# Peptides against a protein of PDB entry 8BZL: the designs that were tried, part 262

Target 1, 228 residues: chain A of PDB entry 8BZL
Amino acid sequence: SYDRAITVFSPDGHLFQVEYAQEAVKKGSTAVGVRGRDIVVLGVEKKSVAKLQDERTVRKICALDDNVCMAFAGLTADARIVINRARVECQSHRLTVEDPVTVEYITRYIASLKQRYTQSNGRRPFGISALIVGFDFDGTPRLYQTDPSGTYHAWKANAIGRGAKSVREFLEKNYTDEAIETDDLTIKLVIKALLEVVQSGGKNIELAVMRRDQSLKILNPEEIEKYV
Target 2, 242 residues: chain B of PDB entry 8BZL
Amino acid sequence: SRRYDSRTTIFSPEGRLYQVEYAMEAIGHAGTCLGILANDGVLLAAERRNIHKLLDEVFFSEKIYKLNEDMACSVAGITSDANVLTNELRLIAQRYLLQYQEPIPCEQLVTALCDIKQAYTQFGGKRPFGVSLLYIGWDKHYGFQLYQSDPSGNYGGWKATCIGNNSAAAVSMLKQDYKEGEMTLKSALALAIKVLNKTMDVSKLSAEKVEIATLTRENGKTVIRVLKQKEVEQLIKKHEEE

## One batch from the design tools (peptide; made by RFdiffusion4, then SolubleMPNN)

Design b1_p24_7_s4 (from b1_p24_7, 17 letters changed)
Fold by OpenDDE base, seed 4:
Structure b1_p24_7_s4 (fold): chain B 228 residues (1-228), chain C 242 residues (1-242), chain A 24 residues (1-24)
Amino acid sequence: as target 1 above (228 residues)
Amino acid sequence: as target 2 above (242 residues)
Amino acid sequence: DEVFPPPAPENAEAVRKRYDDIAY
């Protein structure tokens, strides 16, 4: 069966392992990204932490570099591999080019990595999609999405994971120039979008904010509740 | 060449890695391992299943492995896989020490092995390791730590957890009896015995069937100690008297 | 041709739940 092989084309032209990796993404916690005017915001549905589990070890938003952060949906172990390689590339770029990566550059790197795992013999696709946000050196805010296929696109706003459809529908209706006019409004938009699929309000949301010329800030629950 | 490709862990139509799930199922049949974090130390307690009368009483810890001066682990699953992974952990820790002239941080060692585990779920001709590990350690960053990792290459930090046979029941008992912020190593040892007594399919818990290691700090040094059989007997006796 | 991956066992719900809790 073509669906039970390494990533090969079916007779109808489908790459079933890539499609099935997309199903793995849909099992992941919901992540949302929004590009504002001078801000980028990532929001993620908090994974339920077991009573005896250390919350510190449950991370859904990570920095790739000082100017780039990533949220993902899908297999956490796969994500860790991608994150580590991306971090190495960001540092390598700084050393070789003497400038930080552009958000597009690192997105393309990640996308190319994913694509190779869809075409290389003896490898399965990565079971992750990622939202990659940050600022280019010129101060332009960027949001990109990658999927298991290695495809990537630039977005104004997007969502991935189990609640992505509902969140995208919300964003399609509510993403306007007025809704992102200020940093606070942009943050509020992300929170409202996540609340479409996240129960129990701000307590179950992780939020990361990167403003122009500022470092990544992870908001605490109290800060998130101010926007609810 | 093609035969190796057919054995690659691939996605199901539902986005599952069945080979990883099957590896986790295999671990469910392994001997129970417990980890408990205390304020003044961390412990591992493991079921010893291979008690053969003809085993030379050189009680090598069957399931608890010292990794370096600051870390130990316990394993549930395939013994051969466990030996490979524990050796790799030691090598990683040693390479780090040689490179940086300081001990590897606990989470970094765990992560390094988890990346290897993950690779065995993604690369052709590889199967997942049929092993879950509990890690205990101390470092200057987070102090005493307890981690769990599985065949998928996922890991997490824990205050208390269990792997292997009856792990779900053990975790439930740990959740009930673990007192956050008030757990001493002494209390943790008592809790470990309590949980093992209930989760091991034995009529009576004996010191021969239990391995316990503690990790403490003494005079600014990490001390990893495997409890002597007599010490374990005393813990069991104390539990029976309560 | 060995069907890989082998089908999930019918009673794999408990294993699936445990896996899902940690994998995603």
Scores: peptide ipSAE 0.287, ipTM 0.705, DockQ to the pose 0.443
Fold by OpenDDE base, seed 1:
Structure b1_p24_7_s4 (fold): chain B 228 residues (1-228), chain C 242 residues (1-242), chain A 24 residues (1-24)
Amino acid sequence: as target 1 above (228 residues)
Amino acid sequence: as target 2 above (242 residues)
Amino acid sequence: DEVFPPPAPENAEAVRKRYDDIAY
């Protein structure tokens, strides 16, 4: 009998496989999300890529649709599965409802997917948390977080991964209406937050910006250095 | 090494479903939820545990969910499991409305979800939902109603009950203070604050840590209202003055 | 290897009482 990975309750009411998946997230590179007034920003710690690897192929920030972007912390292979399913759902929604998904809708879809993997026989939880940002059709900027359990919440700002505690503490102190008054200030806030845990400045940061009615823009290292 | 049977749907030698009992234990660690039935309405009161400064305040209700125009629920346990179940409740209610052109009766909605919960205790390879629910509602058959359901798929109607942390103590207090036939919504709100103040391990109850929803009938329509923070503050203040 | 059910939770009596009150 294959020892089917079964997520079961412990005698004390814990789902150990979910808790262990959360530990896998904590081992992941740090990701930060901030909602501005008319902008959403994702920042991720760059992993050292082997000298012979094309840096362009290691993206931790990915578009789910034209209006939605996701960063993740945890198992990259697990993230690929979630991203692909989310992309299919975004396209399906556009075909069936004739409108793009809301950020909440696609977050709920991802959350439900994760939850099902905590309750299905022969499946382990996904070892990922995700920050999902974007704009609703009405132009409202949104930021959501999901965890391995399938829980999700809306945030003004949040962080996931190894440095998440320090980054969250920074954001709790520095996220003000003044700090997000402009797009540039919002970008600067994300960079400053990541610099709490990332060494060697802008070279080790991946930054993605989505403005209202604009496509996802990944900033190049030179553009990031202008905000440092 | 005694390998514990990891099968989720097995009986113990004593005929118990340990996975259901463990799910109930998990619920015991969740935030407290109260339900109280009154003559003129029904209420849910729930503990807010996740007070983070960076949360988007748009979540007016973390633990209380509107199901349809005539029903709401509160959840204790695993939030992700709760989200799945509350979504299913909404879908069941909507499908019934579309099929029969009338709102689903409260007990039928509760039973439909309980059948799903039960299935997750019986079908191999599934774990029980780590969630208990309190349901409040109104229908033309029974009027104002309060139900509780657990991970086993069992349910019951109640005049007052509690789920989550310190639920046993809360139920004991409710049994002592609940006056059958004399319970107004106003007195029920006061009782909810009294019980939460004693069951929540906090020195002082604050309005930010409590969600309250009321279900009433006005002009032949059901009104589900989440109390504003200021209203909850007034209830707490009144309790502190007594 | 006889797979035994996991042990009863430490609070098994309180949980059981509540379960029995609902189940029965």
Scores: peptide ipSAE 0.182, ipTM 0.591, DockQ to the pose 0.085
Fold by OpenDDE base, seed 5:
Structure b1_p24_7_s4 (fold): chain B 228 residues (1-228), chain C 242 residues (1-242), chain A 24 residues (1-24)
Amino acid sequence: as target 1 above (228 residues)
Amino acid sequence: as target 2 above (242 residues)
Amino acid sequence: DEVFPPPAPENAEAVRKRYDDIAY
C-alpha cells in the first residue's frame, strides 16, 4: 500500500502523508487571523488546562520577531520546531539584510521548510498549519497561512484547526471594510468569529494583537471580556 | 535503504502517530513515577521494581537521575532509552553552562530534550523514545518547577503529576488531595506515599520499593537529596497510622 | 500481511485521550 511509505505519490497523484498531516491539523484547537487596516489579530481556542497543570506552559500564539507572530493548529511539538527555525531565520535576516523580514518572506521560509519535509527521504510532513501575521517595514499589515504541504497564501482573514470551517464561514459573511474600520471592531470580529466554535465566552480564548509600530500584545481575559 | 524507511513514524489516515501512541502504551506498563511541587521544594517518588538480591551494585537510585546541581529527573519506560536521554540532558546542561557561564533554565533543558524526542518522531530510521520523564528543578526565573515530557516531544509544567503504571488513577488522587498554595514539602511527601500506596500493584508498600528525591533551596543553593530507606519507612509508617 | 502502521493497541482509547490532550 502506497500509504505505508514516506511521502510518495499514490497512483492517483495524492500525497497521503500530507493529507493525513492535514487531518492532524483538524484535530488542533481552532485559530483565527484577521487583517485590519492598521492591526493584525490572532485568536486561538484556549485548550482547557488540566487541574494542576501550569498554564504558562500552554502557549499557542508566539512571536517570531518584533513585527511577526504566529498561531498554529496541529501537533504542538512539530510547531515548536517550525517556530524555532523561523525565529532563527528572522534574526539571520536582520543580521544579513539589516532589515526585519517581511511577513511574506518568513511565510515563504516556513512554507519551504514544510515542503522539504514532504519531499525529503526519511521525513514525515509537519502536522501543522500556521497563521502568520505582522507588519512589513512599510507598515502594511499582512496575514498568511501555511499548511502541511508547504503551500502559502495571503489572506484578509482565515482560520485553521478543528473549527476552521465554521469560523471561515462566519468571516466570509462578516468580513467587510466596515467590520475592520477600527482596531476595536477588528478585535471584536475575531472574538465573534471564535465564539462560533468556542463555548463559554472570553475565558476560553487567547487573543493577540499587533498594531502598527507596536509589539505583540497578548490580551488578558479581562481585556477580552470588554470586547464581548 | 527503503526498509529503514518503513520504520519511520508516519501519520495514520486519521492524522495520528501510532508509534508515539505505542511508546506511550509501553510507558503505561512501567513503574509509577510521581512529581509534586511544594512551596518550599519539589519531589520525585518512583516505584522500584528491580529488587534483585543478586545485583552486585546497590543502585541507590534506579529511576531518579541528577541532571545538574539544580535539576533531577525520573523516568518511566525503556531503561536503555532513558539512559540515552538522561545522558543527553546532562550534556545539554553542561554545554549551556560552559557557553553562558550560568545554569540552564529548567524549561530550556526540558525543551531541548523535547526537540530531540520530536525529531525521533519525524526523521526516518528513528523510532520514538519509549520514555516519559518527570523533571524537578529550581531556577532564578520560576523557582521550583515540575515538568512532564512524553515520547511525542510534548511537555508541560505541573503542580503534581504522574507517569507510568496507574498514572491516571494517581493523577486523579493528586487532583483531589493537592492543596494549591498550601503544599509544604512535608505534606507533599505524605501525599506521595498516599498515592503510591494506592496506585502501586503491591499488597504492602515498602521502603525497598520506593525511591524518593527532594529538591530544596538551602542558603541560596539547590540541594537534591535521595531519601534514605529509613526515612521512607518512617513516611510509610506514618501513613499507615493515619 | 503486516498492516502498517500496526493497528492501535486495545487500550488505545486511554492512550489516545492522553495523547490528544498533550499533542494538539
Scores: peptide ipSAE 0.280, ipTM 0.695, DockQ to the pose 0.436

Design b1_p24_7_s4 (from b1_p24_7, 17 letters changed)
Fold by OpenDDE base, seed 2:
Structure b1_p24_7_s4 (fold): chain B 228 residues (1-228), chain C 242 residues (1-242), chain A 24 residues (1-24)
Amino acid sequence: as target 1 above (228 residues)
Amino acid sequence: as target 2 above (242 residues)
Amino acid sequence: DEVFPPPAPENAEAVRKRYDDIAY
């Protein structure tokens, strides 16, 4: 069957390996991104860490550069490859262009990488979607999503992973200019959105905040509980 | 070319990599390996299955490999795959040492191999490695460390974990008996024997069937020691008396 | 028709769980 080949077109024009990679994304922990006025927020459903596992080695949100961070849903090992490639590109850009990447630039780079893995013989697609957030040099907050196909779009808010549908429905109803009027309200919106799919409250949420001209901040559980 | 493409690890309709899952299943049939992190050291304990009396070289460590002066690993799965990966770990560690004039950080060595494993799950004409590894090490960044990696190219740090046969039961026992913050290497050794005695499909645990290595710090140096058979016998005897 | 990928083994629930716990 055509679905068993590397990424090839079916007779009806489907790229089954890309579609199946999207199914892998749906098995991933839920991630949400929201662009505020002067803030970008990523929230992720904490993976149930085994009792004896070191939490340090379980990261769902990562920095790509000082001005860009990423959350993902899907295969963690695939994500690590993408993250490493993106980090190298961010550093290379700083060296060659003498400026940090724009959020769009690095998103396009990641998207192009993913697309090549859908077209190259002997490669399967990446089983990940990503939410990429950050600030451009002009101080504009950005949120992008990319999927296994290598498509990317800019968003005000979005979600990926197993609970993405419910979270998106929540965001569609609750994302207003009033709801993002302040940094705290924006953070609260992300937490509320995740709580639609996370049962154990703030204990099972990882939250990252990037404000204009500030470094990425990962909130601790106690900080998260203040918004619940 | 096309025949190799048909053998590529690809997604199922449900978004699963079945070849990776099958590799993990194969590892489930391998001899049990345990890792336990203590306050004053870290250990590996591995089941030795191939006690062929006719093997000329009683290899002291069939399943435990020294990687460098600060790291060792144990392997569960296909021996040939294990040899390739263990050699690659040594090469990566050596290249790093030559390039930076310092030992490779433990997690960085683990991740380097995991990227290789991942590549074998994504690139055409390759199958996943049928191997899981436990890594023990010390570095100046995190001190004593225990890691597990699997055929998918994923890894994690652990206080205690198990791979191979009856690993789920072993992990359950470790969760029950592991005392966070109170684990000495001595207690870890006793726990390892206790868990192996229950998880190994043997009527009686014997020192011949168990390999144990400890990693400690002495005078600012890492010491990796494989326990002598007599030492393992004493640990087993002590467990039988309790 | 060789079903590739081969079907999930029937007894694969434990392996599946372990895989899912690590992979995603």
Scores: peptide ipSAE 0.370, ipTM 0.788, DockQ to the pose 0.417; fails the geometry check

Design b1_p24_8_s1 (from b1_p24_8, 9 letters changed)
Fold by OpenDDE base, seed 4:
Structure b1_p24_8_s1 (fold): chain B 228 residues (1-228), chain C 242 residues (1-242), chain A 24 residues (1-24)
Amino acid sequence: as target 1 above (228 residues)
Amino acid sequence: as target 2 above (242 residues)
Amino acid sequence: MEEEKEIEERLRKEGEEMVEEVKK
């Protein structure tokens, strides 16, 4: 066990490594989450896939379980670790409790994991924020956000990454009950929100939709263009 | 008392992991490694820098490592780190085979190593590995595959890519000359020679300075072959005649 | 802040050394 704490309080009470991890998140590609009435939607800014790169390996939206998916901003390798741990926990929960995790449960698990890395000796914080969406077993749609500190909150809509401020401002203005009245409107809202920061339309957006009692669907570019 | 382990990778005020970036910078000075995916195979081409006349020709490859029957990799960066990682890859692959009685899927092997790499960027007393890898392989899920991984633990699949010295220029050339859907292994070999000839800091490309391995499927089996020096010479000669 | 800067400077030096080792 390395006895040296990496994340320590400054004289002013700051956890600089956590704050710096948040800066890493701010440099990440933008991700957006919106909770509709019977739908949850995640959208991410596609990094310009380098010519000759396999797009399959550049996914920023992933399933944690059949009822939960996650988008992230920040360090991809860090995210993979969190995702893997979360997936294991989701499966473990199904085996031990005989029910799928609630979105809050898995969010709390992820948040606790992150928090431990801010307090454990010889570990740096995770350089990621995450948007976690899904449905509880009762059919309630949920959206949560976590940050490098291990904090988490429930949201109606939120954004993370480099364009998060602009996207949040858009969502604050445009997220209304009318704007999420239908699944299609909810999807449109996410796309419009991302278009505030993403250039060249639907080609640079990855969109995932989870409807009540349905599996995660990743929309293809053609499907996205129908909403633009 | 030094509150921080000097080897621990920490965030900068700007959210950067400098030790990872420095490792990547170091790799940029290593010998060039190139990978190209074709319809009928995949190849690695690597610059051989350590040409010692006393090196026994029995050395299979300096920079290209067979991982299992279905995968090989090339390395750019610190040799000692490369040896550790390639050994770990072999162990992971072997453990999987023993556990599941089937070869490890290519991406899963890459991911397993990348998780190790990531850990060395997050845990105290550890420095990042100063190594990038190219992986070639075949599995029943995705067929022929080419992957690249870096010190951060990030990886990606590629049709063609390059790591090490002049990698940016090599990638640019690959983008120009790689014909999607039309790439044969033969064409890929020619392209590899073309790119290496332009990107290696040598006056003349010679077979002694280049290692090439191909991965193909024959009779439902993966065949990994390091090209003989004479074969590489022929490829170079053909390129010079064009 | 000062300790972090010192650590960053050490990390920079170590990185530079690593780059030099690979150039060899």
Scores: peptide ipSAE 0.286, ipTM 0.748, DockQ to the pose 0.644
Fold by OpenDDE base, seed 5:
Structure b1_p24_8_s1 (fold): chain B 228 residues (1-228), chain C 242 residues (1-242), chain A 24 residues (1-24)
Amino acid sequence: as target 1 above (228 residues)
Amino acid sequence: as target 2 above (242 residues)
Amino acid sequence: MEEEKEIEERLRKEGEEMVEEVKK
């Protein structure tokens, strides 16, 4: 029984493995999420895709269900585990409850999963933070953020990863009702926020948009450049 | 003193997984493996370090493994770990075939193994596998495919890539010479020889030290073929004449 | 912190052994 607790309290009350997992997140590519009036937008910093790498396999934004998508910062392999578990839960919920999950519900599920990995013997924390966006069945746009500890909160806008501080500072200054008045303005806000930390403009940004009653749309580089 | 399980992968204060990084470092000292995607096929080329004179000419590839009728892989790293993972790949593929009565899609097989690799980086009492893999395959969804996975459980699709010794230099050469959209299997084979000749720590490239497998489609069926030593010798000779 | 450092040192040694094993 490898039941020895890996994540334990320090004498001063810290969970070092959780804190260190947060450091792993800070090394991850920057992701930003913004809730508009009738739109949610996720943007991610594209690391220079190696010239010979297939872009299809480098996606940092993924759908959890038709009404929910997620971006993450940190360990990609860890994120895949979380995404898979979340997708199964979304499908299970549709089958058992006959309604899609709320964004809060699936966020709480993910958060609880993360928390269990901070408390269970013989497991390290997940090295990821996530931005989870989508629409509830009533058409309300939602944005949640969760970290390696399993804590989660609702946001109007937020950022995670290496450039998160600068992006958040930008959003704090520029997120206004006027700035999100239209879908296009909301998209522009996300792009401008990412450009605080991303060099060379729209070519290095992955952008996903979900509108009310619409599926997740990933914008191509040409579409992004129209907003830059 | 409740000694922590020394094998558990934990985060460093800087948020690094040192055991994963050390596994990757170990792989950097393994024999070179190369993969190249072409329009009409995909190939693996691997350095053969153990030349046993008594190996029957049964071209049992030391480093290239057939997984099913539509996929093969090459391994760089710890041989014992490689054997475990290649066996697991075969089992996953077989279980899928039995369950769905169709071959497993290439990316799904890669992902399934990567989830196992990831688990060995997160659960107590487990160490990362000291292995990186290149996967070649064909499926009806994406056609010919090339994937790379590492000890972390991360993976990606590639047009061309390299793992093991001098992989960075090999990747650089591939970036220079790989022509997107114009790569034939013939040109890919020539490129593989060119890169191996420069990246292998040998004075002269010989057919005895190189294993090459190709995956093609013939009459609606996947054909996986390990090149004979004579065929590899001809490729080397052609390269030397250019 | 001391226990974590000890674990890290053990992991380092294991990593070094792994590198040596692959070089052989």
Scores: peptide ipSAE 0.235, ipTM 0.724, DockQ to the pose 0.657
Fold by OpenDDE base, seed 2:
Structure b1_p24_8_s1 (fold): chain B 228 residues (1-228), chain C 242 residues (1-242), chain A 24 residues (1-24)
Amino acid sequence: as target 1 above (228 residues)
Amino acid sequence: as target 2 above (242 residues)
Amino acid sequence: MEEEKEIEERLRKEGEEMVEEVKK
């Protein structure tokens, strides 16, 4: 009786719960990540914060460690669990290895966590994809993506969420060495990419920038508008 | 074991968690709860539906619960689920106090419960809690605070919000009348009565059907007070005169 | 796929019961 397994193979070899979790991601707000030369940039579609909502509590970009940050698309509560686990691992790594995690390391950790939830009969998959960006200790900028299945890959640029297709098409056309030649150009590329799917300009974009040997900087709406 | 797996919240083909949505729908039929943040305090106002004549007039808070000295919450949804969650909130707050010798920050308490709620949407053999909560509190980090959480484990901070019956209409009214930066506790109380009068499915708003709690700071201490029936009557009367 | 549909249907029924419980 397949009834006991939440995530089981269909007769044709599909993991439906994973595929359905991916559909949940596709309904999520759009997120974009771009790796520049000495910068990584995350941009997220800011859902119109309800007029009476505290903006402080509505963040889609978060730091995992001083050298790593993450954006996600999909279920916010699921994302919080993943973020918390990742943060603990980052701190644990610093204590045990005496170095910060590489972006690949923490991505692999998150991916492994997601994958385990696809094999457990008593758990549904995480309904999130994530863009993970940061710098390795050698100063190399990195961008990774994870999906509900627990797969992960390194990217130059990528997008997730409802507008991901359009944004990816834009990035495929416009991501060049010239387009990322400077930090400002890289930021502009992310904003332009998001504007393909976000209405009403810079007020509806959350943007985070991490430069080499610098902490995550979240840009305010006024700073974003300077790039539009 | 087989029975437990059948209750697990799963994704629909469209990527929806229907069991969470159904829990939210259930909450929509519960009594209305309002929260309003003011400059000098924060309040909860809740509809009291179970006025059983045989309940001893002990003014027990039916829907508003003190969590610790600095926080209270109101609940909308399944009473049994609410009791479990409110007890858990108290335990979390107490454990934190014992461990760190200081009160738990408001948002940290909210997130701790939200992680529990989320777990009940992901792990086998569990259903979502059929409860939404409003939290009011004060801490040294952010001062007066208002939060809302739902069955999914999502939460947010709010200046004013509503859960339960006619919550959408109430939120619309709050958006219209809430003046950011100018809200006093007195004006917040008046606004709460105004909104409840329009959103409660009652012919006439009466003090017996409304429970209100305020959280203020006096002499460097948090004071959580449930308004007496007479005080609520005065608020209603004042609203009727305007 | 059929098993998932059965689970979804059971969950729907449970949701309906939950709604009725709150209405009481």
Scores: peptide ipSAE 0.279, ipTM 0.735, DockQ to the pose 0.693

Design b1_p24_8_s1 (from b1_p24_8, 9 letters changed)
Fold by OpenDDE base, seed 3:
Structure b1_p24_8_s1 (fold): chain B 228 residues (1-228), chain C 242 residues (1-242), chain A 24 residues (1-24)
Amino acid sequence: as target 1 above (228 residues)
Amino acid sequence: as target 2 above (242 residues)
Amino acid sequence: MEEEKEIEERLRKEGEEMVEEVKK
């Protein structure tokens, strides 16, 4: 009986559990990704860290490897599972192929993982979308987005989470070759985009920058304020 | 096969995991547990509801569990679920020690259990654990630590937090009175008593209804100690005199 | 113990209802 699978087609052809997982993503904190010329930038809305919460444990931007990082919107616990598997795959790839993963490769891996959870009996979809950014070994900056269905696409800029619509509208208007001409301008673009939905300025933004041939750098609040 | 579907956590049309939310609601009716991080130690304070005189003096607190030499936890929620999870924590810690010949880092133990919790929210035929945990510990990487985890498999590090009955009110009081960077274990103990006195649905706070454990470092060794009833009585008395 | 069982039964019932709603 079709009725026994968690993720099944409705009579009208919808995968409701996937759609509902997408609704979970829309309730998540906003994340933004922008591909510059020689830089990739991820920004995330900081939920007001409860005054007594350790900020170290509230990371929404995570490194998958030296050349790849990820931000997500949706269920944090689900994201942790995806991140862990992605990290293992990145390490495995380095050992077996002797090269780091391409951003596309690891994105496809994550997408395939998500997709399997939409077809597996007795499993619900992952309640996360992800922005995956990094550099290929040839120095090409990449940005990919994945959703609960396991689809993925390459982007110049994109946003996910509760404020994604407003942020995307901003990016559609303001993402130009001139706006990403320099690393600093690219960073400013991400901050401005997040400020469309985040109140109280730079204090509520987590920002990560990866430049060509450099490791992921998470900017401190003081560094972010310099761009506001 | 129908039994498989009834326990499976699925998304609502609004993208909510109601079974996880309901588990959290259930935990809200459990006895209060507090955790407070200090500069020189970390503590757990838990409401003791079963004051049966005939209960064999459990060497360790009824609600506070030693996990290894460097970590302890307190639980709020379904007791049977708590027992399963605390045993799993001990096993994870032991396996790590055997494999790496060093104690498991605190956060790694927390995350390992949280991954299990998460799995019970995603895989069919399983329900979420109806348990939240507070973890206290020390490791060489981050020193004294306090963590909270919930049925979803989410966790966070905290300076002070509360789970169980009246947890929201307790957290509000902790936010008001917690002095960042200036918290001693002594002041943390006083704060714990203050908060419990206001949040526990008891007319008068008594030492028999409160369990307190402290985790400190002495001579380069972690010491986990459950306070004696007399010590708790003294803390309560001091609070009443202020 | 009784309260825990009641909570578990409630969770079960609510879960079943939710599953039925999704199947509709």
Scores: peptide ipSAE 0.040, ipTM 0.692, DockQ to the pose 0.081

